Peptides against a protein of PDB entry 5JNO. Designs and how they scored, part 21

Target 1, 112 residues: chain A of PDB entry 5JNO
Amino acid sequence: MVAKFQPPPEYQLTAAELKQIVDQSLSGGDLACRLLVQLFPELFSDVDFSRGCSACGFAAKRKLESLHLQLIRNYVEVYYPSVKDTAVWQAECLPQLNDFFSRFWAQREMED

## One batch from the design tools (peptide; aimed at target 1 Q20 D30 R34 Q38)

Design b1_p19_2_s3 (made by RFdiffusion4, then SolubleMPNN; from b1_p19_2, 7 letters changed)
Fold by OpenDDE base, seed 4:
Order: C-alpha cells, then structure tokens, then sequence
Structure b1_p19_2_s3 (fold): chain B 112 residues (1-112), chain A 19 residues (1-19)
C-alpha cells in the first residue's frame, strides 16, 4: 500500500486550524494561497541573507518547491477532493499560488 | 501552529482579490 503523506511537524495543522482557514476561504485557489502564507512565513520574509550565497538557500526561499506545493495540495484536498486530479490542481490552485507568490516578490523588489 | 500574524494578514489582504 502507499503510505499517506505526513507533513513535517512544523507544517502540521490540526483539524481546527485547517477548518479556520477553510472558513475564511472562498475557493480552492484562495485556500491554497492562505495556506501558503500561514504554513510558510519564511517564504515571505525579507531576511538579509548574503545575496551571493547560493548555498545558504536564499534563492530557494523565493521559490515554491515541490514540498511546499505538495503540503498545500494535501490540505486543499481535504475540502476540495477534485484537486487530486492533477489537471484540476494545475488549473484551479497552482496558477493562483504562482501568481500570488510572484506578485508579492515583484512588489517587494520594486520597493527595494 | 500560531494564528496569522499582522504581517501575514497584510500579505493576504494585499495579494488576494476581494470577495
């Protein structure tokens, strides 16, 4: 059998916490973006890492990695089972996440 | 995990479309 994906402890939400986010969400894409901000605040932090340090993961902190997307998708699936279909995930949630995240950093880069 | 910080709330308010 295929084991159910288990998020790392730092990214584990209780049913109550997830429900709270869902109650504030208008759609699967909206839920995905809210999960992104709540689960991964480090992706939005303007931490002064050495701009020249690729090894410290500075550049990685400005990218949505597969783990981030998988974690978000797993939580979204609880209330939007249709995103188990990759086509639905790529049409309804993934563009919302990418646009939201890209716009954030685009705005931040303009301010710096 | 913790509830949304004011900064996190601001990010959502600025980035998410209105209802």
Amino acid sequence: as target 1 above (112 residues)
Amino acid sequence: MSALTPEQQEILEMGLPPP
Scores: peptide ipSAE 0.512, ipTM 0.891, DockQ to the pose 0.410
OpenDDE base, seeds 1, 2, 3, 5: peptide ipSAE 0.511, 0.505, 0.505, 0.507; ipTM 0.891, 0.890, 0.889, 0.890

Design b1_p19_2_s4 (made by RFdiffusion4, then SolubleMPNN; from b1_p19_2, 5 letters changed)
Fold by OpenDDE base, seed 4:
Structure b1_p19_2_s4 (fold): chain B 112 residues (1-112), chain A 19 residues (1-19)
Amino acid sequence: as target 1 above (112 residues)
Amino acid sequence: ASALTPEQQAIYEAGLPPP
């Protein structure tokens, strides 16, 4: 028996909060994208993280990590149980998340 | 009140495919 996933406190959504975003979502993939924006605002920040340390050249990577995807998937599964199947997740949600994230930054790169 | 704040909504829309 696998224990239920417990997200870190900063990424916890109440049932009401999740329902609210679900009600505004068109699909599981759309829900995933909305969750991405709501849960991980740091991934869309224009802040230059290298400002604090020019010597180390530190900069936050604008990349979707496995933890981000797992957290999103866990919430999506509540209303779209089919994404528990990895094949469904990879076909219906992952491409939309990747395209969404890529489009966002592609547009920003053109504007800057 | 929307689930996404106005700022979040703008981010969301920026990631959508062009019409």
Scores: peptide ipSAE 0.679, ipTM 0.929, DockQ to the pose 0.931
OpenDDE base, seeds 1, 2, 3, 5: peptide ipSAE 0.678, 0.679, 0.676, 0.678; ipTM 0.928, 0.929, 0.928, 0.929

Design b1_p19_3 (made by RFdiffusion4)
Pose (drawn by RFdiffusion4):
Structure b1_p19_3 (pose): chain A 97 residues (1-46, 62-112), chain P 19 residues (1-19)
Amino acid sequence: MVAKFQPPPEYQLTAAELKQIVDQSLSGGDLACRLLVQLFPELFSDRKLESLHLQLIRNYVEVYYPSVKDTAVWQAECLPQLNDFFSRFWAQREMED
Amino acid sequence: SALTPEQQEIYDKGMIGAP
């Protein structure tokens, strides 16, 4: 309806890059976690799993798991897995010391 | 791999304790 949305260049993946991540993904939730690692490594250094970031991941995930266009599917499968992945990463870091 | 070695470490760490 309104406009063409494109992510910033630093978060743009080629179709080839997206296909490769998908090929290694076990599920929509795993794909979502792999995309979080690839697209936003700055989120893992010294939370900001904020809405724009999550929507970008969702947009990529939907290319191969179109049922994720249903917000209930996103909330049931991908979103808990992303938040738990992120929480676990940071707790693991907290506990190193 | 689709992830760099550093990114793989991040991924593996985030998967610790996953159900």

Design b1_p19_3_s1 (made by RFdiffusion4, then SolubleMPNN; from b1_p19_3, 5 letters changed)
Fold by OpenDDE base, seed 5:
Structure b1_p19_3_s1 (fold): chain B 112 residues (1-112), chain A 19 residues (1-19)
Amino acid sequence: as target 1 above (112 residues)
Amino acid sequence: SALTPEQQAILDAGRMGAP
C-alpha cells in the first residue's frame, strides 16, 4: 500500500494549531484559505511582490503549486473528510483557494 | 498566526455568493 503522506517538518501543524484554525473557519474552503496563509506566508510576501510588476508579467507567475495544494488538502481532510473525493476538493476548496490567492495579488497591484 | 486585516477582508468577500 502507498505510505501515508507526511508533510515536511516545516509544514507540520500540531493538533492544537490546526484546531485553532478550524475554529475560525466556516467551511472547508474557508479552512483551506486560512491554511494557505498559515503554511505558506512567503506566498503573500511584499518582498516577493517587489521582485516584479504587472507590466513584466510577474503576477502571472504567482500560482499555487502541487505541494501547496496537497498539504492544504491533507489538513482539510482531517475535519472535512469529504474532500478526499477529488470532485469535492475541486468544487469546494480549489476554486476558493485560487480566487483568494489571485484576489490578494490583484488587490496588491491596484494599491501600488 | 492569524490573518492580516487585508487577508481577512479578502476571505470575507470571497464568502459572498458561496453555498
Scores: peptide ipSAE 0.599, ipTM 0.902, DockQ to the pose 0.298
OpenDDE base, seeds 1, 2, 3, 4: peptide ipSAE 0.596, 0.597, 0.596, 0.591; ipTM 0.902, 0.903, 0.901, 0.901

Design b1_p19_3_s2 (made by RFdiffusion4, then SolubleMPNN; from b1_p19_3, 5 letters changed)
Fold by OpenDDE base, seed 5:
Structure b1_p19_3_s2 (fold): chain B 112 residues (1-112), chain A 19 residues (1-19)
Amino acid sequence: as target 1 above (112 residues)
Amino acid sequence: SSLTPEQQEILQKGLMGAP
């Protein structure tokens, strides 16, 4: 038997908190993006370690990692069970997440 | 809502093309 995935305590939402997000969501992809912002505010931080430093050569990686995607997917599945199908997840949620996240940083870069 | 004002702004701007 494989234990059901349980989010780390710092990323655990109550039923009421999740429902509030769902009530504001128009689709699974929309819900996924809302979860992204709410669960991982650090991914949208204005802090850039390499900002103003051309000598260090450090470039911050702004990518959605496996843990981020897995956590979001598990919450989306609660109200959109169809995303348990990987094909549905990849068609309805992943593109929306990636576009949302990439556009955010692209817009921020234009403002600098 | 549990969202901060900053989070709310991110969503408002980012979800303009949402279905």
Scores: peptide ipSAE 0.598, ipTM 0.905, DockQ to the pose 0.533
OpenDDE base, seeds 1, 2, 3, 4: peptide ipSAE 0.598, 0.598, 0.595, 0.593; ipTM 0.904, 0.904, 0.901, 0.903

Design b1_p19_3_s3 (made by RFdiffusion4, then SolubleMPNN; from b1_p19_3, 5 letters changed)
Fold by OpenDDE base, seed 4:
Structure b1_p19_3_s3 (fold): chain B 112 residues (1-112), chain A 19 residues (1-19)
Amino acid sequence: as target 1 above (112 residues)
Amino acid sequence: SSLTPEQQEILDMGRMGAP
């Protein structure tokens, strides 16, 4: 049997915490974006990590990685089980996540 | 909303220009 996916402890939400986010969400896609913001604040940080070490080139990656997407999808599935279908996930949630994330950084780049 | 002001600002920025 395949073990149920367990998120890292720093990304573990209780049922009450998840419900609170769901109650504020208008759709599965909206829920996904809200989860993105609340679970991964580091992805939206203005901190320039490369400033501390120009030689090593260390910088925060501004990309949605597979782990981020998997975590979000797992929580979304609790209330929107249709996203268990990959086609539904790719049509309803993934584009909204990508658009949201890209728009955020595009806006931040324009403000700099 | 249970969102912090910072979280709400992030949401607003990410939705700016959205249809």
Scores: peptide ipSAE 0.612, ipTM 0.904, DockQ to the pose 0.840
OpenDDE base, seeds 1, 2, 3, 5: peptide ipSAE 0.609, 0.612, 0.611, 0.611; ipTM 0.902, 0.903, 0.903, 0.903

Design b1_p19_3_s4 (made by RFdiffusion4, then SolubleMPNN; from b1_p19_3, 7 letters changed)
Fold by OpenDDE base, seed 5:
Structure b1_p19_3_s4 (fold): chain B 112 residues (1-112), chain A 19 residues (1-19)
Amino acid sequence: as target 1 above (112 residues)
Amino acid sequence: SSLSPEQQEILERGRMGAP
């Protein structure tokens, strides 16, 4: 049998915590963006991981990875079960997440 | 809001320019 997706302990929200976010959300897409901010503060950090290491050439990439999206989707599904349909997820939530994330960094770059 | 002030600022920044 296929086990239900289980969030890593670091990203496990209680029912109460999730409900607080849901209560502030206007839609599934809005909820997704709020979850992004809540679960992954490191994605919005000004920390430059290459800072202090000019020799290694390492540059941190600002991207939403599959695990980020999977975790968000699983929480959104609790209150918006329609996103279990991949087509709905890709039409309603995923574009909002991508736009939100890109807008955040675009604004930050503009202010620098 | 359940978001901290810092999180709220992030949310607002991500919405800038949104329709």
Scores: peptide ipSAE 0.600, ipTM 0.900, DockQ to the pose 0.911
OpenDDE base, seeds 1, 2, 3, 4: peptide ipSAE 0.597, 0.599, 0.597, 0.599; ipTM 0.899, 0.899, 0.898, 0.899

Design b1_p19_4 (made by RFdiffusion4)
Pose (drawn by RFdiffusion4):
Structure b1_p19_4 (pose): chain A 97 residues (1-46, 62-112), chain P 19 residues (1-19)
Amino acid sequence: MVAKFQPPPEYQLTAAELKQIVDQSLSGGDLACRLLVQLFPELFSDRKLESLHLQLIRNYVEVYYPSVKDTAVWQAECLPQLNDFFSRFWAQREMED
Amino acid sequence: SDAIAQVELYQAEFAAFLE
């Protein structure tokens, strides 16, 4: 309806790059976690799993798991897994010391 | 599950594809 949306260049993936991540993904949720690692490594260094970031991941995930267009599917599968992956990463870091 | 190990694995797999 309104406009063409494109992510910033630093978060743009080629179709080939996206296909490769998908090929390694076990599920939509795993794909979502892999995409979080690839697209936003700055989120893992010294939370900001904020809405624009999550929507970008969801947009990529929907290319191969179109049922994720249903917000209930996104909330049931991908979103908990992303938040638990992120929580676990940071707790693991907290506990190193 | 080890999220740090997963991050390293994912980065390694994607880097291998770029090579």

Design b1_p19_4_s1 (made by RFdiffusion4, then SolubleMPNN; from b1_p19_4, 10 letters changed)
Fold by OpenDDE base, seed 5:
Structure b1_p19_4_s1 (fold): chain B 112 residues (1-112), chain A 19 residues (1-19)
Amino acid sequence: as target 1 above (112 residues)
Amino acid sequence: MDAIAFREQVLALFEAFRA
């Protein structure tokens, strides 16, 4: 059996915290994007708001890395178990994450 | 702005994109 992935302490959400985000979400993809903002605010700024966890593997400030996506997926699965299917994850959540992230930075760069 | 306010700002943009 593959061991359950454990997030670093700084990215560990309580049940109550996760529930609050879920209550604001309309779908698995929507939840994924909200989790992106909640867990990794440093990806949306030149300023790092995180605790500086080196284990998170954030090499590029403006890139969604595999660890980011894995952490998000693990939380999404709690309320949307269908994303355990890789095809569903790739069809419903990944495009929304990538679109949101790319649109955010595209807009920010145009405002300069 | 602090981290919480910044998060809310980003979420506002997200919601605008989805509208």
Scores: peptide ipSAE 0.630, ipTM 0.940, DockQ to the pose 0.120
OpenDDE base, seeds 1, 2, 3, 4: peptide ipSAE 0.627, 0.629, 0.625, 0.626; ipTM 0.939, 0.939, 0.938, 0.939

Design b1_p19_4_s2 (made by RFdiffusion4, then SolubleMPNN; from b1_p19_4, 8 letters changed)
Fold by OpenDDE base, seed 5:
Structure b1_p19_4_s2 (fold): chain B 112 residues (1-112), chain A 19 residues (1-19)
Amino acid sequence: as target 1 above (112 residues)
Amino acid sequence: MDAIAFIEQVRAEFAAFRA
C-alpha cells in the first residue's frame, strides 16, 4: 500500500483551495509555481530577518530545499499523476520552479 | 516572465477566493 500524502499542518490545503489553484494553472509546471507562492511566502520576503546573523543560514533562504520540492510535487501529483514519474517531474516541473525562483531573485536584486 | 507580477497575481486570486 502506498502511503497517502500527509503534509504538515502549516502546509495543508483543503480540497477547495487546491482546486482553486489548479483551476488557475496553465500546466503542471505552472501549478508547481503557484503552489510555491502559496505554500512558502517566506521565500519571497524582501526583509532579511536574519541579516547580521552568520549562523542563521541566510544563503539557504534563497534556494528551494528538498522539503519545498517534495511538498509541491505531492500536491501536483493529485491533478497531474504523470509527475509521479521522476523523469517527468524533472523535465516539466522542476525547471519551471527553478527558473521562476531564480527570476524572482534576479528581479529583486535589480529593484530600485 | 515578470516574477513579481506573477506572485502578486497568484496571491490576489487566492485572496479573492478566500474572501
Scores: peptide ipSAE 0.713, ipTM 0.956, DockQ to the pose 0.903
OpenDDE base, seeds 1, 2, 3, 4: peptide ipSAE 0.709, 0.711, 0.708, 0.709; ipTM 0.956, 0.956, 0.955, 0.956

Design b1_p19_4_s3 (made by RFdiffusion4, then SolubleMPNN; from b1_p19_4, 10 letters changed)
Fold by OpenDDE base, seed 5:
Structure b1_p19_4_s3 (fold): chain B 112 residues (1-112), chain A 19 residues (1-19)
Amino acid sequence: as target 1 above (112 residues)
Amino acid sequence: MDAIAFREEVLALFEAFRA
């Protein structure tokens, strides 16, 4: 049996913290985007908000890396178990994550 | 701004994109 992926301690949300984010979310894709902001604020700034993890894919400041996506998916699955299906994850969550992230930086670059 | 305020700003943009 494949072992459950464990996030690094700095990205471990308590049940209460996750519940708070879920309560603000309207869908699995919405939750995914909110988790992106919560877990990886450093991806939205030139300022390094890193929590000290050197293995969490922060090398590419403006790229969603596999580890980011895996961590987000793990939390989304808690309340939206349908995303365990890769097809659902790719159809419902990944596009929303990519669109949000791309739009954010597109806007910021236009303002500079 | 601090980290919490920054997060709220980013979330505001997210909500604006979704509206």
Scores: peptide ipSAE 0.624, ipTM 0.938, DockQ to the pose 0.120
OpenDDE base, seeds 1, 2, 3, 4: peptide ipSAE 0.618, 0.623, 0.619, 0.621; ipTM 0.936, 0.937, 0.935, 0.937

Design b1_p19_4_s4 (made by RFdiffusion4, then SolubleMPNN; from b1_p19_4, 10 letters changed)
Fold by OpenDDE base, seed 5:
Structure b1_p19_4_s4 (fold): chain B 112 residues (1-112), chain A 19 residues (1-19)
Amino acid sequence: as target 1 above (112 residues)
Amino acid sequence: MDAIAFREEVLAQFQAFRA
């Protein structure tokens, strides 16, 4: 059996915390976007915390990386098991995540 | 603003996006 992916401890959500987010969600894709905000608020910050730190390796602060997506998917699967199917994940969640994230920054850049 | 307030702000943006 393939072991279930476990989030790093710093990104662990309790069952209660996850349920609160789920209760506010309209769909799996909506849940995914809410989890993105909850788990990775730093991706929405104008502050580059890695500025001046070449050792951090976080060069792409405004990109959704594979690890981010995997962590989000892991939580979404709890309440939407269908996203275990990669085709469903790619059709229902990824487009919403990418669209939300891209539009967020597009809007912020226009305001600056 | 603290982390919680910031999340709420971003979520507000998300709500606007979703609407």
Scores: peptide ipSAE 0.269, ipTM 0.844, DockQ to the pose 0.121
OpenDDE base, seeds 1, 2, 3, 4: peptide ipSAE 0.256, 0.243, 0.258, 0.251; ipTM 0.838, 0.830, 0.839, 0.833

Design b1_p19_5 (made by RFdiffusion4)
Pose (drawn by RFdiffusion4):
Structure b1_p19_5 (pose): chain A 97 residues (1-46, 62-112), chain P 19 residues (1-19)
Amino acid sequence: MVAKFQPPPEYQLTAAELKQIVDQSLSGGDLACRLLVQLFPELFSDRKLESLHLQLIRNYVEVYYPSVKDTAVWQAECLPQLNDFFSRFWAQREMED
Amino acid sequence: PLYEKSLDEQTDYLLEKYS
């Protein structure tokens, strides 16, 4: 309806790059976690799993898991897994010391 | 490539990288 949306260049993936991540993905939730790692490594250094970031991941995930267009599917599968992956990463880091 | 590693291996890699 309104406009063409494109992510910033630093978060743009080629179709080839997206296909490769998908090929290694076990599920839509795993794909979502892999995309979080690839797209936003700055989120893992010294939370900001904020809405624009999550939507970008969702947009990529929907290319191969179109049922994720249903917000209930996103909330049931991908979103808990992303938040638990992120929480676990940070707790693991907190516990190193 | 990092995307070819399991999520556990990618997590270990990130933890080591940002230690």

Design b1_p19_5_s1 (made by RFdiffusion4, then SolubleMPNN; from b1_p19_5, 7 letters changed)
Fold by OpenDDE base, seed 5:
Structure b1_p19_5_s1 (fold): chain B 112 residues (1-112), chain A 19 residues (1-19)
Amino acid sequence: as target 1 above (112 residues)
Amino acid sequence: SLVELSLEEQMEYLLEKYE
């Protein structure tokens, strides 16, 4: 048996919440981006990240860090088991996450 | 709610929230 990932309480989604996001998702990559928005709204603000957050770790400003990506991947795997394959994750989800996040900040910079 | 929006609408929401 494969044990289920247990995320930190701060980033815990109920089965119903996750299902609701999945129901709106067009693909694993789309789901990943939706999870980014749902789990880490603080990454879209100029507010300094909490250095004491065990679930966040050290995060570079305006960059998606390994821990955030791992949490997203763990949730995506629930409905898209194929992303357990690193090649699939890197081809289908990771580029979309980075694109979504970079496009957000690009637009924010244009408003300044 | 936010989860009912398209991905691009979610981005727009975030841009407006933090503008």
Scores: peptide ipSAE 0.670, ipTM 0.947, DockQ to the pose 0.895
OpenDDE base, seeds 1, 2, 3, 4: peptide ipSAE 0.668, 0.667, 0.667, 0.668; ipTM 0.947, 0.946, 0.947, 0.947

Design b1_p19_5_s2 (made by RFdiffusion4, then SolubleMPNN; from b1_p19_5, 9 letters changed)
Fold by OpenDDE base, seed 5:
Structure b1_p19_5_s2 (fold): chain B 112 residues (1-112), chain A 19 residues (1-19)
Amino acid sequence: as target 1 above (112 residues)
Amino acid sequence: SLVSLSLDEQMETLLELYE
């Protein structure tokens, strides 16, 4: 059997927690954005809270890194198996994630 | 809870939180 990817403990969602997010989601892309907010609140702050977590590695302040995207995708796949197809992931989820994150920082930078 | 909010509402909440 193929080993299932296990997220770091700090990013481990219970089935109930994930279901709650899914129940509020309209699509795989919507779910992905909700997971971004829920899993990685530190990415929306100027303070890097990931420092000290060796499993998270070095995090860029204003970028979604491979680990973030991988974790989100793994959770999305639970309820939207179609994103196992990389083409679907890149068409339906990645653009929404990047747009959501970019829009956030664009608005924040306008306030500075 | 952010989970119960729409994406737009979540965005607004995040912006307010870190303003």
Scores: peptide ipSAE 0.518, ipTM 0.907, DockQ to the pose 0.878
OpenDDE base, seeds 1, 2, 3, 4: peptide ipSAE 0.515, 0.513, 0.501, 0.507; ipTM 0.906, 0.906, 0.901, 0.903

Design b1_p19_5_s3 (made by RFdiffusion4, then SolubleMPNN; from b1_p19_5, 8 letters changed)
Fold by OpenDDE base, seed 2:
Structure b1_p19_5_s3 (fold): chain B 112 residues (1-112), chain A 19 residues (1-19)
Amino acid sequence: as target 1 above (112 residues)
Amino acid sequence: SLVELSLEEQMQLLLEKYE
């Protein structure tokens, strides 16, 4: 059996914190995007997000990488267990995450 | 807080924060 994925301490949500986000979520995809904002605010800034977080490993500051996506999926699965199915994850959550993140940066770049 | 907002509202708030 594969060991449970443990998030870095800075990305560990309490049950209460997760519940609060879930209560405001309309779907698994909506929850995923909310988790993106809550867990990784550094991805929305021009600051080097890897600084101070050795556990996160190397990541481009304007990309959603495997660790980010896996962590979000792990939390989403708690309340939307259907995303354990990769096809469901790829249809309901992953496109919304990528769309949300890309739209943010597209709008930021238009302001430059 | 952000959790009380819609995704669209969160998007706008994030954009405003870094304008």
Scores: peptide ipSAE 0.571, ipTM 0.919, DockQ to the pose 0.868
OpenDDE base, seeds 1, 3, 4, 5: peptide ipSAE 0.570, 0.567, 0.569, 0.570; ipTM 0.919, 0.916, 0.920, 0.920

Design b1_p19_5_s4 (made by RFdiffusion4, then SolubleMPNN; from b1_p19_5, 7 letters changed)
Fold by OpenDDE base, seed 2:
Structure b1_p19_5_s4 (fold): chain B 112 residues (1-112), chain A 19 residues (1-19)
Amino acid sequence: as target 1 above (112 residues)
Amino acid sequence: SLVELSLEEQMQYLLEKYR
C-alpha cells in the first residue's frame, strides 16, 4: 500500500479554501502558482524560513524545494489529475512555478 | 481577497508587501 502524503498542518488547505483557489484558476499551471502564493508567502520575504516554520522543516530562503513542489502538486492533482503524469507536471506546472518565482525575485533585485 | 486577483495582480501585491 502506498503511503498517502500528508502536508504539515501549516500547509493544510480546507476543501473550501482549495475550491476558492481553483475557481479562480485558468489552468493547472495557474493553479500551481496560486497555491505557491497561498501556501508559502514566506518564500517571498527575506526572512529566514527556519525562524518561522520549525514544524515544516523548511530552511531555504529563496528556493522552491522538492517538498514545496510536492505539496503544490498534491493539491493540483485534485482538480487536474493529468499532472499525475510527470511529463504533464513538468510541461504545464513546473515552468510556470519557476517563472513566477524567478520573476518575483528578479523584480525585487532590480530595486537594489 | 488575494485569491480573487489575477496572478499578475498577486505578483504586484507580493512585491509591495515585502518591499
Scores: peptide ipSAE 0.688, ipTM 0.951, DockQ to the pose 0.888
OpenDDE base, seeds 1, 3, 4, 5: peptide ipSAE 0.687, 0.688, 0.687, 0.687; ipTM 0.951, 0.951, 0.951, 0.951

Design b1_p19_6 (made by RFdiffusion4)
Pose (drawn by RFdiffusion4):
Structure b1_p19_6 (pose): chain A 97 residues (1-46, 62-112), chain P 19 residues (1-19)
Amino acid sequence: MVAKFQPPPEYQLTAAELKQIVDQSLSGGDLACRLLVQLFPELFSDRKLESLHLQLIRNYVEVYYPSVKDTAVWQAECLPQLNDFFSRFWAQREMED
Amino acid sequence: SVHFDPELMAHLEEFNESL
């Protein structure tokens, strides 16, 4: 309807880059976590799993798991898994010391 | 090509094993 949306260049993946990540993904949720690592490594250094970041991940995930266009599927599969992956990463870091 | 950060991928692999 309204406009062409494109992510910033630093978050743009090629179709080839996207296909490769998908090939290694076990599920839509795993794909989502792998995309979080690839697209946003700054989120893991010294939470900001904020809406624009999550939507970008969802947009990529939908290319190969179109049922994720249904918000209920996104909320049932991918979103809990992203938040639990992120929580687990940070707790693991907290506990190192 | 995509090259995952080994440290972050190790966290993801460990996390997936707990599911």

Design b1_p19_6_s1 (made by RFdiffusion4, then SolubleMPNN; from b1_p19_6, 8 letters changed)
Fold by OpenDDE base, seed 3:
Structure b1_p19_6_s1 (fold): chain B 112 residues (1-112), chain A 19 residues (1-19)
Amino acid sequence: as target 1 above (112 residues)
Amino acid sequence: MVEFDPELEASLQEYLASL
């Protein structure tokens, strides 16, 4: 069987929830960053959350990994289908995701 | 220490190099 990518229940958004985030977004890259925060709050906390997927075994860590990126991209594609093109995804979304995530923790480390 | 996906990191490096 060919497995289809399906987000864990903890990371599923309804159409209404997604649209609300989109309405607040300025661009595909901005949407990606907002999705990062909304979907994975555990990546922005000093506390390890017990939230995890029993089916896939995914556990949240202070690491931005492929599963996070795949999930974000799936949602971004709904309103910005151009990110289906890998070159567009790499140019418009990935740099912004990395910049936001890295700067967040760099700043937090300085404040601690 | 916070870590990143290697593909994300590679894409970032390419982006920075293009500036």
Scores: peptide ipSAE 0.211, ipTM 0.769, DockQ to the pose 0.046
OpenDDE base, seeds 1, 2, 4, 5: peptide ipSAE 0.191, 0.130, 0.125, 0.081; ipTM 0.781, 0.734, 0.745, 0.679; seed 2 fails the geometry check

Design b1_p19_6_s2 (made by RFdiffusion4, then SolubleMPNN; from b1_p19_6, 8 letters changed)
Fold by OpenDDE base, seed 2:
Structure b1_p19_6_s2 (fold): chain B 112 residues (1-112), chain A 19 residues (1-19)
Amino acid sequence: as target 1 above (112 residues)
Amino acid sequence: MVVFDPELQAALDEFLAEL
């Protein structure tokens, strides 16, 4: 039997919090993007004093890592069980996450 | 806890409106 995934405490949403996000969402991709913003606001921080430091992990802070995606997918699956299918996840959610994230930073870079 | 950042929320809303 597969053990139930337990997110780290800092990324644990209550049922009420998750429901609130779901109620605002129109699709799995929509929900995924909202979860990205709510769970990982640090990925959108434009002020990083270590921007020029390769040793500080700045580059990692501006990347969607596998852990981020897995956490988001686990929550999305609660209300959109179809994303348990990898093909559905890759077609409906993953492109939206990557597009939103990349556009956010692309816009920031143009403004600087 | 729900995180609210006006600029980030605006970016999100704009993006989601285009889906």
Scores: peptide ipSAE 0.616, ipTM 0.912, DockQ to the pose 0.640
OpenDDE base, seeds 1, 3, 4, 5: peptide ipSAE 0.616, 0.609, 0.615, 0.616; ipTM 0.912, 0.908, 0.908, 0.913

Design b1_p19_6_s3 (made by RFdiffusion4, then SolubleMPNN; from b1_p19_6, 7 letters changed)
Fold by OpenDDE base, seed 2:
Structure b1_p19_6_s3 (fold): chain B 112 residues (1-112), chain A 19 residues (1-19)
Amino acid sequence: as target 1 above (112 residues)
Amino acid sequence: SVVFDPELLASLEAFLAEL
C-alpha cells in the first residue's frame, strides 16, 4: 500500500497559515497559484534567473516539478476536496498553475 | 514552516489581475 503523503518539514503549513491563504482565494485554482507563490518563492526569483546559464534555455530552476504540484494539491484538497479527483485537478488547477507560471516567466523574459 | 512574503503575494495579485 502507498503511504499517505506528508509534506517535508520546510513546506509544512499550519491550519492558520493555510486558512489565511484560503481566505484570500477565490477558487481552487486561485488557491493553487497562491500556494505556488508562498511555498516556492525561489521559482519566481530574478536573481536565480540572472545567474542561470542564458545559453541553457529553460533552467531546471524554473520548472514545476512533480513534488511542487503534489505539495500544492495536498493543501488545496483540504478546502477543495473535489481535486482529489485527478480529472478535476487537471481541469481546474493544473491549467491555472501552468498558465500562471509560464506567463510569469514569459513576461519577465520580455523585460530583459 | 513557510514564511509568507506579502510583497510577492502582492505581485502575484497584480499579475493575476492582468491575465
Scores: peptide ipSAE 0.262, ipTM 0.832, DockQ to the pose 0.463
OpenDDE base, seeds 1, 3, 4, 5: peptide ipSAE 0.223, 0.240, 0.256, 0.259; ipTM 0.814, 0.824, 0.832, 0.836

